# Peptides against a protein of PDB entry 6GMG: the designs that were tried, part 312

Target 1, 331 residues: chain A of PDB entry 6GMG
Amino acid sequence: DSDDRVTPPAEPLDRMPDPYRPSYGRAETVVNNYIRKWQQVYSHRDGRKQQMTEEQREWLSYGCVGVTWVNSGQYPTNRLAFASFDEDRFKNELKNGRPRSGETRAEFEGRVAKESFDEEKGFQRAREVASVMNRALENAHDESAYLDNLKKELANGNDALRNEDARSPFYSALRNTPSFKERNGGNHDPSRMKAVIYSKHFWSGQDRSSSADKRKYGDPDAFRPAPGTGLVDMSRDRNIPRSPTSPGEGFVNFDYGWFGAQTEADADKTVWTHGNHYHAPNGSLGAMHVYESKFRNWSEGYSDFDRGAYVITFIPKSWNTAPDKVKQGWP

## One batch from the design tools (peptide; made by RFdiffusion4, then SolubleMPNN)

Design b2_p24_8_s3 (from b2_p24_8, 11 letters changed)
Fold by OpenDDE base, seed 1:
Structure b2_p24_8_s3 (fold): chain B 331 residues (1-331), chain A 24 residues (1-24)
Amino acid sequence: as target 1 above (331 residues)
Amino acid sequence: SRPYPSSLSAEEAQKINDANLAAL
C-alpha cells in the first residue's frame, strides 16, 4: 500500500557511505546509504556540499521515479522523449517470422514490436539532441537567443526538429523548467543551464478502450517515434501497467533511470541510477534500494514493459547531480 | 495527482524475467 511510504531520515553531511553490494552486474545499496553517497558526490551547489533536504528525501522515497526526481529537481513530465524504431525490421518480421510454440498472433505482434525498438539508438538520439541544446545554451543570456541558436544549429545539421512548432515540447522545455526560473538556478539565463537525460520504461497497451490482447501483449502501434525527429508522443502514457495474462500475475507501472550528463562516448560504459520501489521499511515491500547499473543492465528492462523512452530536461550548471563522470558503487 | 510508483527489486524482476524466458 502506498500509504506505507516513509521519508528516510536525514544523514549527517560528513557521513561516508558504506560499500555497495554487487548484484547481477549492478551496484546496490539501501536508500539511506545512497543519501550518504549523494551528499558526498552529487549534492554540490556552486562547489559546496549540501545536506539532502527533507523535501528531497521525500521525493527520493517514491522509489524508481524518486531518484530521477531528486537529481532533476522536478517530477518527471516526460514531454521531451526520444526513441528509435526500425520499421523495416518490424514489417519483415511480421511477414516472414512465425509465432513461437503456444504464442498467440497478438503476443507475437507485440513481441516483434518490442524487439523493433533500439534502446541504444534511442539513447544516442537523445544525446545528440542534448548536445545541440547545450551548444545553443552556452552563450545565450535570454530565451530568445537560445531559441535562435537552437534553430541555427538544427538548420546546419538539416535536422527535422527545425520544423517543430514553437509550442512543441522541444522548444518549450527550457521555459517550462522550474529551476530555469529560480534565482539560485538559471535565473532566466539559458547559459546557466545544461541539458540532462533520464529514461522511462513503461507499457504500450494502456488504452482501456482497446482490445484485451493489446493490454496483455502490447499495442504494436503505440508510442512509436515520429520519423526524422525521433520524438515520442507521451500524452497517452497514464502510468497504467500491463494487464495480467494469467490469474495472480501482476505488473508494475513504470521504471525510471537517471543518466544526467555523462560524457562517456561508449554507451555500454554509462551508469544509470534507479530505485526498486517506494520506501516502506515497516511495510511488506521493505526499505527502498538504489541501483547503479551499466547501460546493458538498464536497457534490458523487464517483461513489465515494452517501451523505453529517453527524456531530455534541464538543470542548473551549479548543480552536481549530473557530473561528466559517474563512478559505479562505493568506494 | 502524482502517481505512486510501484517497481520490483532488480533481483525479483530478474527472477520473473528468467522464469518467463524459460517458459517460452
Scores: peptide ipSAE 0.027, ipTM 0.612, DockQ to the pose 0.048
Fold by OpenDDE base, seed 4:
Structure b2_p24_8_s3 (fold): chain B 331 residues (1-331), chain A 24 residues (1-24)
Amino acid sequence: as target 1 above (331 residues)
Amino acid sequence: SRPYPSSLSAEEAQKINDANLAAL
């Protein structure tokens, strides 16, 4: 429970951040200092710095999801998610591999499934799709034009996404974005929007009607991408954490990392911004910290999670929460 | 320290998620 969650206080618009500190190959700072950086670097609307509002600070205070929330402008719905799964590797390892000493069959299968996901290829797929979407957005002044452009782009690339239903999250994502409809946002003009990416780590074994083993060790068949498209059905993600394998053990439900719209071609050089936990300066968890991690640090995840998805959403081009280049840390 | 996510309870997260989905 987040009953002890506190909204970070406002920071003066002109207050410069204190230096970030290195931590496990990441740049780390306390949430209030991130607010300072955010105001200097990411807050710009139409080229003008903005103080982070009370509402935005409240969103941010929710921890890892809060970073994505404040930068995307909405709570993540995770509807347009991509991943990459090596089916051949999975089948081969199940057939020819063996459980480790002390590893149960269910634990083995869960581990093999987890290892059969390729985070880099999943990220690359999301970037590819985001690029297609951005091309479709560029000169489209209504949703119909955007959708037509999108279909043309997909046809030209022989992309399986062209066969998705019109009601698919793929085609409905833009119109379902609040900032697209806002007067000071997209104002219903697709050309004023751009695609952005964030990532979610979560647990596969969320089906309460499944075996206890799946809840403890993962469901090897859950949350796999569809062949050809790479789309992951996220409808069954109910933010349920991994079940304890021993008494007193506990796991968290998710992690979120913000990428935005960086243009760095080398995935390993991209920067992912995320938080550790909700802000509880007077509680047991303590103050929220924000991390800026390289892809290798982000994609490693934790034992709490066996799935990673790369999600596409949209923000107005007038926002600077997703710049082409992100610098890790401060200064 | 090592980052370790603990943002919301499952119930709180789902409540917010459902509210956002319903608003679409």
Scores: peptide ipSAE 0.147, ipTM 0.843, DockQ to the pose 0.194
Fold by OpenDDE base, seed 3:
Structure b2_p24_8_s3 (fold): chain B 331 residues (1-331), chain A 24 residues (1-24)
Amino acid sequence: as target 1 above (331 residues)
Amino acid sequence: SRPYPSSLSAEEAQKINDANLAAL
């Protein structure tokens, strides 16, 4: 019940975090302690440490999406999303594989589809595109210059994204970023912005007009990346959870993980920040916890989800919510 | 314990998303 959601109280700007706790190979802390860390490490605007505002604390209180929300500065729109899908593996496994004992055909196909996504390659594609975008941003002082730079970069790399329509999320993402237009943000200057990445886990079987089997076990054909570009059409993602396969079973609708703009080349060493649920210290769910997970822990996901997308958005370079290096836990 | 990523209902999440998109 979202009615139990509470905005975490303000933390003094100079209050240092308590040590994080290990949890399933990740670093864990309560939301209030994350606010303390955030103020010390990520809060900086133009090099000056800031107290997390009430609005930002309210955003954060929404749980996993709240972590991405507070760090990106906007609620995720998920429009510029990437993934990697091994079509040959999928076809071969469907043809030559067999359902496990007790596994239905629909369950088998859903599982095979899920396993045919490569999370690491999807993440790598997003990082590749973000790098191209950052190169296009660095010397562009208006949107036209940015778009011209993008086209040149894509042409040089023979990237299929060069064929996207001007209205595509790929080309429209910057202009559709509120912080780009803000005076204290980008101020309509692309060179003041940088590309950042977050990830969303969600369920493929969201079409209510489809079979019950697809809603229960996944839609093998849904939310696949376009060949060449890696773009995922997220328009049909309505945050609908997996349907129960047995009485009393329930699933959550999504998970969000914040990566930002880490420069660590080894994907396995990258840190993903995410929350468990909305902050309800006096409710049944309890206080919100924030996790800092390695890529393997993040990409593993949960049975609630059979899709993972890696999304690009933009933040002002003056923000420190996406530093080059993220240290897991505290100290 | 396992993270429980129950942040918003589908309706609430969609409402916020739609509002954000409408502001563009």
Scores: peptide ipSAE 0.079, ipTM 0.799, DockQ to the pose 0.171
Fold by OpenDDE base, seed 2:
Structure b2_p24_8_s3 (fold): chain B 331 residues (1-331), chain A 24 residues (1-24)
Amino acid sequence: as target 1 above (331 residues)
Amino acid sequence: SRPYPSSLSAEEAQKINDANLAAL
């Protein structure tokens, strides 16, 4: 029950974190201790560390989405999302493969579709696009200059994104970022902004008008990236969880992981920050915990989800919520 | 037990998302 959610109390600005502990191959800590780390490492505005505000603590208290929310400065809209799907693998496996013992046809098709997504390639595509955007942002002092630079960069790389409509999420993402318009943020100056990445895990079978089998086992045709661009239409993502396949079974609706703008070239060495559930220290769920996972741990996901998207948004360069290097755990 | 990333109900998450999108 969301009514049990509590905003974590303020932590003193100079309080150092307690050590993280290993949990399922990731570094884990309670939310209050993450706030301490956040204040020491990620809170900096214009080089000065800040106490996490009450508003930011409230955002954080929402769990996995809260980690992305507090670090990106806005609730995830997921408009500029990328993935990689191997259509040939999918078709070949459907044609030549067979359901496992006890597996229904719908379950087989859903599984094959899930396995046809490549999380690493999806992540690499998002990083590639973010790099292009960052080059376009550099020395652009108005949106027109940014867009012109972006088109030039895409043309030079022969990127299919150059053919996107001017109203597409790709070209509108910057101007639709609240922090871009803020006086103490971008102040309408693209060169003050940088592209950042987060990831969302979710369920494909969300269409209520579809078959029950698709809701239980996945919709093989849903949330595929467009060929050439890698863009995923996220408009049909309504945060609906997987339908139970048996009585008493339940699934969670999504998971969010924060990457930011790490420069580590090896995907396997990148760190993803995420939370388990909303903060309910006096409720049945208990206190919220924050996890820092390597890419392998993050990209593995859970059976609750059959889709992963890598989303680009923007933050002011003056924020330190997306540093070049992220250290897992504490110390 | 594994972490359960149950942050919001579907309805609550959608409400917040829609409100955010409408503000753009």
Scores: peptide ipSAE 0.213, ipTM 0.832, DockQ to the pose 0.142

Design b2_p24_8_s4 (from b2_p24_8, 12 letters changed)
Fold by OpenDDE base, seed 4:
Structure b2_p24_8_s4 (fold): chain B 331 residues (1-331), chain A 24 residues (1-24)
Amino acid sequence: as target 1 above (331 residues)
Amino acid sequence: SNALPSSLSAEEAELINNANREAE
């Protein structure tokens, strides 16, 4: 299928956004109007508004991942991912639960596994870790100082992450962030960076060598967080969608939601920004829409996905793509 | 209707995955 993706046109820096449309507890707008809001609210570099560049507009045009891409400054690598899984619930439900009428054993196991993930606890874990990382960044002027601070913070909290290998995504995430190395970004100074969070929804049954049932109904054992750390091994995530269960059925590959660095303590009041699909105004999919959703609306996900991960990355403190407070919609 | 998040074609996803692997 011809890539009908189009880069949204530039918007004047002084153009104010039109009001967002309320939809099922979300605020929705077309991508061009989001660009207007982004320029007014999130575009600031060193306190100065910026027009969204052609490159940034191109990134944004990729859909839900594009929202995270433009705000984080890089395509998501998903290396530092967290989740929460209730193993006791899973075991108990498998033992004592029964398949629904017409539900296969594989479908039952996949559903039970999906239901055993706690999105709120996964998000809380990511926020906790991001907070620790931010403390470690605050007065560190080189990577060595950052890593030392991080280890000290983890030791003080008796956090299992202190036992991670030095080459793990946890310790390597900062050095692998392009904006950390940029002169106008971190300039190799950790104290100029801050931790930010986004979320990814995806399918567990991505192993092509696995059974057809796992590809259709989920792999109950895939993408579970490690005990104690909450880290999810994302190395096997290749953006493979759920396999069809019936002829003509199709599923989406992933969904991404941008949280940034909001300080709102109540998870239910946090705002998640995401897109529906790549921008194809002249194609069958139509124009890209951007949504600002509350956590409840974001965390519900879709039947296309049975896993949710909360990912930590870094941006320069000079960027305003991750403000302390995010207002839903416009005005 | 809540449009399903179809952000990337399979081809684009593969290209990005390959680029991410090379950047690692």
Scores: peptide ipSAE 0.027, ipTM 0.687, DockQ to the pose 0.152; fails the geometry check
Fold by OpenDDE base, seed 5:
Formats: C-alpha cells, sequence, structure tokens
Structure b2_p24_8_s4 (fold): chain B 331 residues (1-331), chain A 24 residues (1-24)
C-alpha cells in the first residue's frame, strides 16, 4: 500500500556515504546512503554542492521512478521514447517457430515479440538522437534556432526524424521541459540545456478492451517503434501491470533506470541507477534501496515487463545529475 | 500525496527479489 511511503530524512551536506554493497553484479545501498552520495557527486549546481531538498527527497521516495525524478527534475512523461524492434525476426519466428511444451499460442507470440526487441540497439538509438539534439542545442539561444539546427542536423544525416510533424514529441520535448523555462535553469536558452536519457520497463498488454491473453502474455503489436525513427508511441502506457496468469501472482507496474549523459562508448560499461520500491521503512516493504547496475543487469529486466523504452529529456547543464562519468558504488 | 504512480507493490518487490536470485 502506497500509504506507507515516507520521505527520507535530510542528510548533512558533508556526510560521506557508507560503502555500497555488491548485489548480483550491482552496487546496492539504502536510500539514505544514496542521498549522501547524491549530495557529494550529483547535487552540484554551478559547481556547488547542494543538500537534497525536502521536495527532492519526497520525489526520491517514490522508488525507481523517484531516482529518475530527482535527477531529471520532473516526473517522467515518457513522451520522447525510443526502441529497436526486429520485424523480420518477429515474422520469421512466428512463421517458423513453435510454442514450447505447455506454452499457449498467445504466450508464444508474446514471448517472440519481447525477444524481437533489442535493448542495446534501442539504447544506441536514443544516444544517437541525444547527440544530435546536443549539437543542435550548443549554439542555439532560442527555441527557433534550436529547431532550425535540429532540422539541419537531421537532414545532413538523412535521419527519418526530419519528417516528424512539428507537434511531435521530438520537436516539442524541449519547450515542454519545466527546467528549460525556469530562470535558474535554461531560462529559455537552449544552449543552457543538455539531453539526457532514462529507461522505462513496462508491460505491453495494457489495453483493458483487449483479450485476457494479451493482458497475461503481452500484446505483440503494442509499443513498437516506428520504422526509421525508432519512436515509440507511449500514449497508451497507463502504468498497468501484467495480469496474473495464476492465482496469487502479481506483477509490478514499471521500472525506471537513470543513465543521464554518460560518455562511455561501451554500452556494457554504462551505469544505470534505479530503486526497488517506494520508501516504507516502517511498512512491510521496508526501506527503499538504490541500485547502480551495469547495462547488462538493467536491460535484463524482469518477467513483469516485455517492453523497454529509452527516453530522452533535458536538464540544465548547470546540474551535475548527469555527469559524463558515473562510478558504480562507493568508494 | 500518493497521487502519482510509485514503483512496485509489495508483491512486486518480491518479484524483483526472486528475479535477482535467479540471476545469480
Amino acid sequence: as target 1 above (331 residues)
Amino acid sequence: SNALPSSLSAEEAELINNANREAE
């Protein structure tokens, strides 16, 4: 019950973190200790450490989404999402493949669809687009200049995104970012902003009007990226979890992982920060834990989810929540 | 306020724990 959620207490600005614990190839710590690390490493605004505010601690307390929330400065809207889907693989496997023993046709189709997504290629596409956006931002002092630069960059690269409508999340994402409009943020100056990436894992079978099988085993046709652009229409994502396949089975609504703007070229060496659940130190769930996972650990996901999206948003360059290099754990 | 979606129900936390155990 979300009613047990508690805001973590403030941590002194100069308090150093305790060592993280290794956990299944990840670095793990309790949320309070993450706050300590965050204050030492990620809190900097204009080069100065900041104590995590009560509001930020409140955001963080929401669990995995809270990690992305506190670092991006807004609750994830997921509007500018990318994925990679191998349509040929999907079609071929459906045609030539067979359900496993005891696997229903719907379960087979759902599994094949899930396996036809490539998390690494999806991530790479998001990084590519973020790079293009960052180039467009660099010398743009108003939104019009940014959009013009963006269109030029896309044209030069023959990118299919050049054909997107002006109202597309691709073009509207910056102006819809609260921190872009803030005086202490972008102040309507694109050159003060940078593109950042987070990931969301979620369930495809969210349509309540669809068959029970799709809700249980996935909707093979849902949340596919558009060809050429890699854009995923996230409008139908309502944070509805997978339907139970057996009595007593329950699934999680989503998972979020924060990447930011790491420059590490090897995807496998990138670090993803995420939380397990909302902070409930006095409840059955217990204290929230924060994980810093390598891409492999993050991209594996859970059986709760059959979709992964890589989402682009923007933060002020003055924030250090998305540094070029992220170190896993502490020290 | 709990108006915004939070991550994971109690049941979900158990699933994560189980998945982590299977990954070892």
Scores: peptide ipSAE 0.032, ipTM 0.651, DockQ to the pose 0.057; fails the geometry check
Fold by OpenDDE base, seed 1:
Structure b2_p24_8_s4 (fold): chain B 331 residues (1-331), chain A 24 residues (1-24)
Amino acid sequence: as target 1 above (331 residues)
Amino acid sequence: SNALPSSLSAEEAELINNANREAE
């Protein structure tokens, strides 16, 4: 029950983390120990360590989404989302492939659709776009200058995003970022902001008016990226979990992973930070744990989800929640 | 106030952990 959620207590600013535990190629720790690491490594504002505030600890307590929330400074809106889908692979597998033994047609189609998404290419697209945005931000001192720079960069690269409407999440994302408007944040100066990336895993079969098969096995046509841009319409994502396929089966609503702004060129070496569940130390779920996973471990996801999106948002450059290099675990 | 969705239930986390163990 979500009513068992507890805000983790404050940790002294100078308290060093305990060692992380290796877990299936990941580094794992309890949420309180992550707060200690966060204060030592990620808390810096203008080069000064900060204690995680009560508000930030409350955000963090929400689990996987809490990790992204505390590091991005806002609850994920997921408006600027990217993915990669191989349409030819999908069509060919549907035409030439066969259901496995005991697999229904709907289950087969859902699986083939899931397998037709390329998480690495989706991530690379988001990184490409974030790079373009960062170039547009670098010398822009007002939003108009940023938008002009962005359009020029897209034109030079012949990128299909240049054809997006001015009201598109692509162009409105910066102005809709609270930290951009904050005096101690961007202060309405784009050059003080940088693009960052997080990922969301979720279920495609969320339409309650659709067939039961789509809710159980996925909707092959849902949440596909637009051709050329890679943009995913996330407006229909309502955090509805997969429907049970058997009595007693239950699925989780979503998973979030924080990447930030790592400069590691090899996707497989990038580190993704995520939580298991909301913090309930006195409840049945227990204490929240935080994981630092390599991309392979993150992108594999769970059977609960058949979609992965890579989302761009913005944070002030004065924040250290998205450093160029992330070290897995502690020390 | 629309309660912000909380992440994974413990039961689901255990299922995920078990599935990961079986996949290794």
Scores: peptide ipSAE 0.026, ipTM 0.629, DockQ to the pose 0.052; fails the geometry check
Fold by OpenDDE base, seed 2:
Structure b2_p24_8_s4 (fold): chain B 331 residues (1-331), chain A 24 residues (1-24)
Amino acid sequence: as target 1 above (331 residues)
Amino acid sequence: SNALPSSLSAEEAELINNANREAE
């Protein structure tokens, strides 16, 4: 029950983290120790180290989404989401493939759809777009200049995003970012902002009006990226978990992983920060743990999810929540 | 125990989703 959620206590500003421990190829620590690391590494505003505020600690306490929340400065809206889907593979496998022994047709179709997504290509697309956006931001001192620069960059790259409507989340994402409008943030100056990336894992079969089979095994047609742009319509994502396939089975609603703005060219070497559950030190779930995973560990996901999206948002350049290099664990 | 990402209750998720829609 969400009623057991507790805000982690404040940590002294200069308290150093305890060592992280390895866990299934990722670095793991308790949330309080992550706060210590965060204060030492990511807390900086205009180069000055900051104590994590009570509000930020409260955001963090929400679990995996809390990690993205505290680092991005806002609860994830997931509007500007990218993925990669191999339509030819999907069609071919449906036509020529066969269900496994004991696998229902719906389960087969759901699995084939899941396997037709390429997490690495989806991530690469988001990085490509974020790079274009960052170039458009660099010397733009108002939104109009940013949008003009963005259109020029897209035209130069012959990117299909140039054909998006002006009302598209792609063009409206910056103006809809609270930190862009804040005096101590962007102050309405695009050149003070940078694009950052996080990822969400979720279930495709969320439509309550759909068949029970889709809710149990996935909706093969849901949350596919648009051809050319890679944009995913996330409007139907309502954080509904997978339906149980057997009595007593339960699935979680989502997973969020924070990437930020790492410059590591090798996707496999990038670090993704995420949490296990909301902080409930006095409850059955226990204390929240934070994980720093390599891309392979992150992108593997869980059986709870059959979709992965890579989302772009913006933060002020004065924030250090998205550094060029992220070191896994501590020290 | 493989700690599954159970970040939000369904009720909390709905509240946040509603708040996000109103802020748009």
Scores: peptide ipSAE 0.026, ipTM 0.686, DockQ to the pose 0.148; fails the geometry check

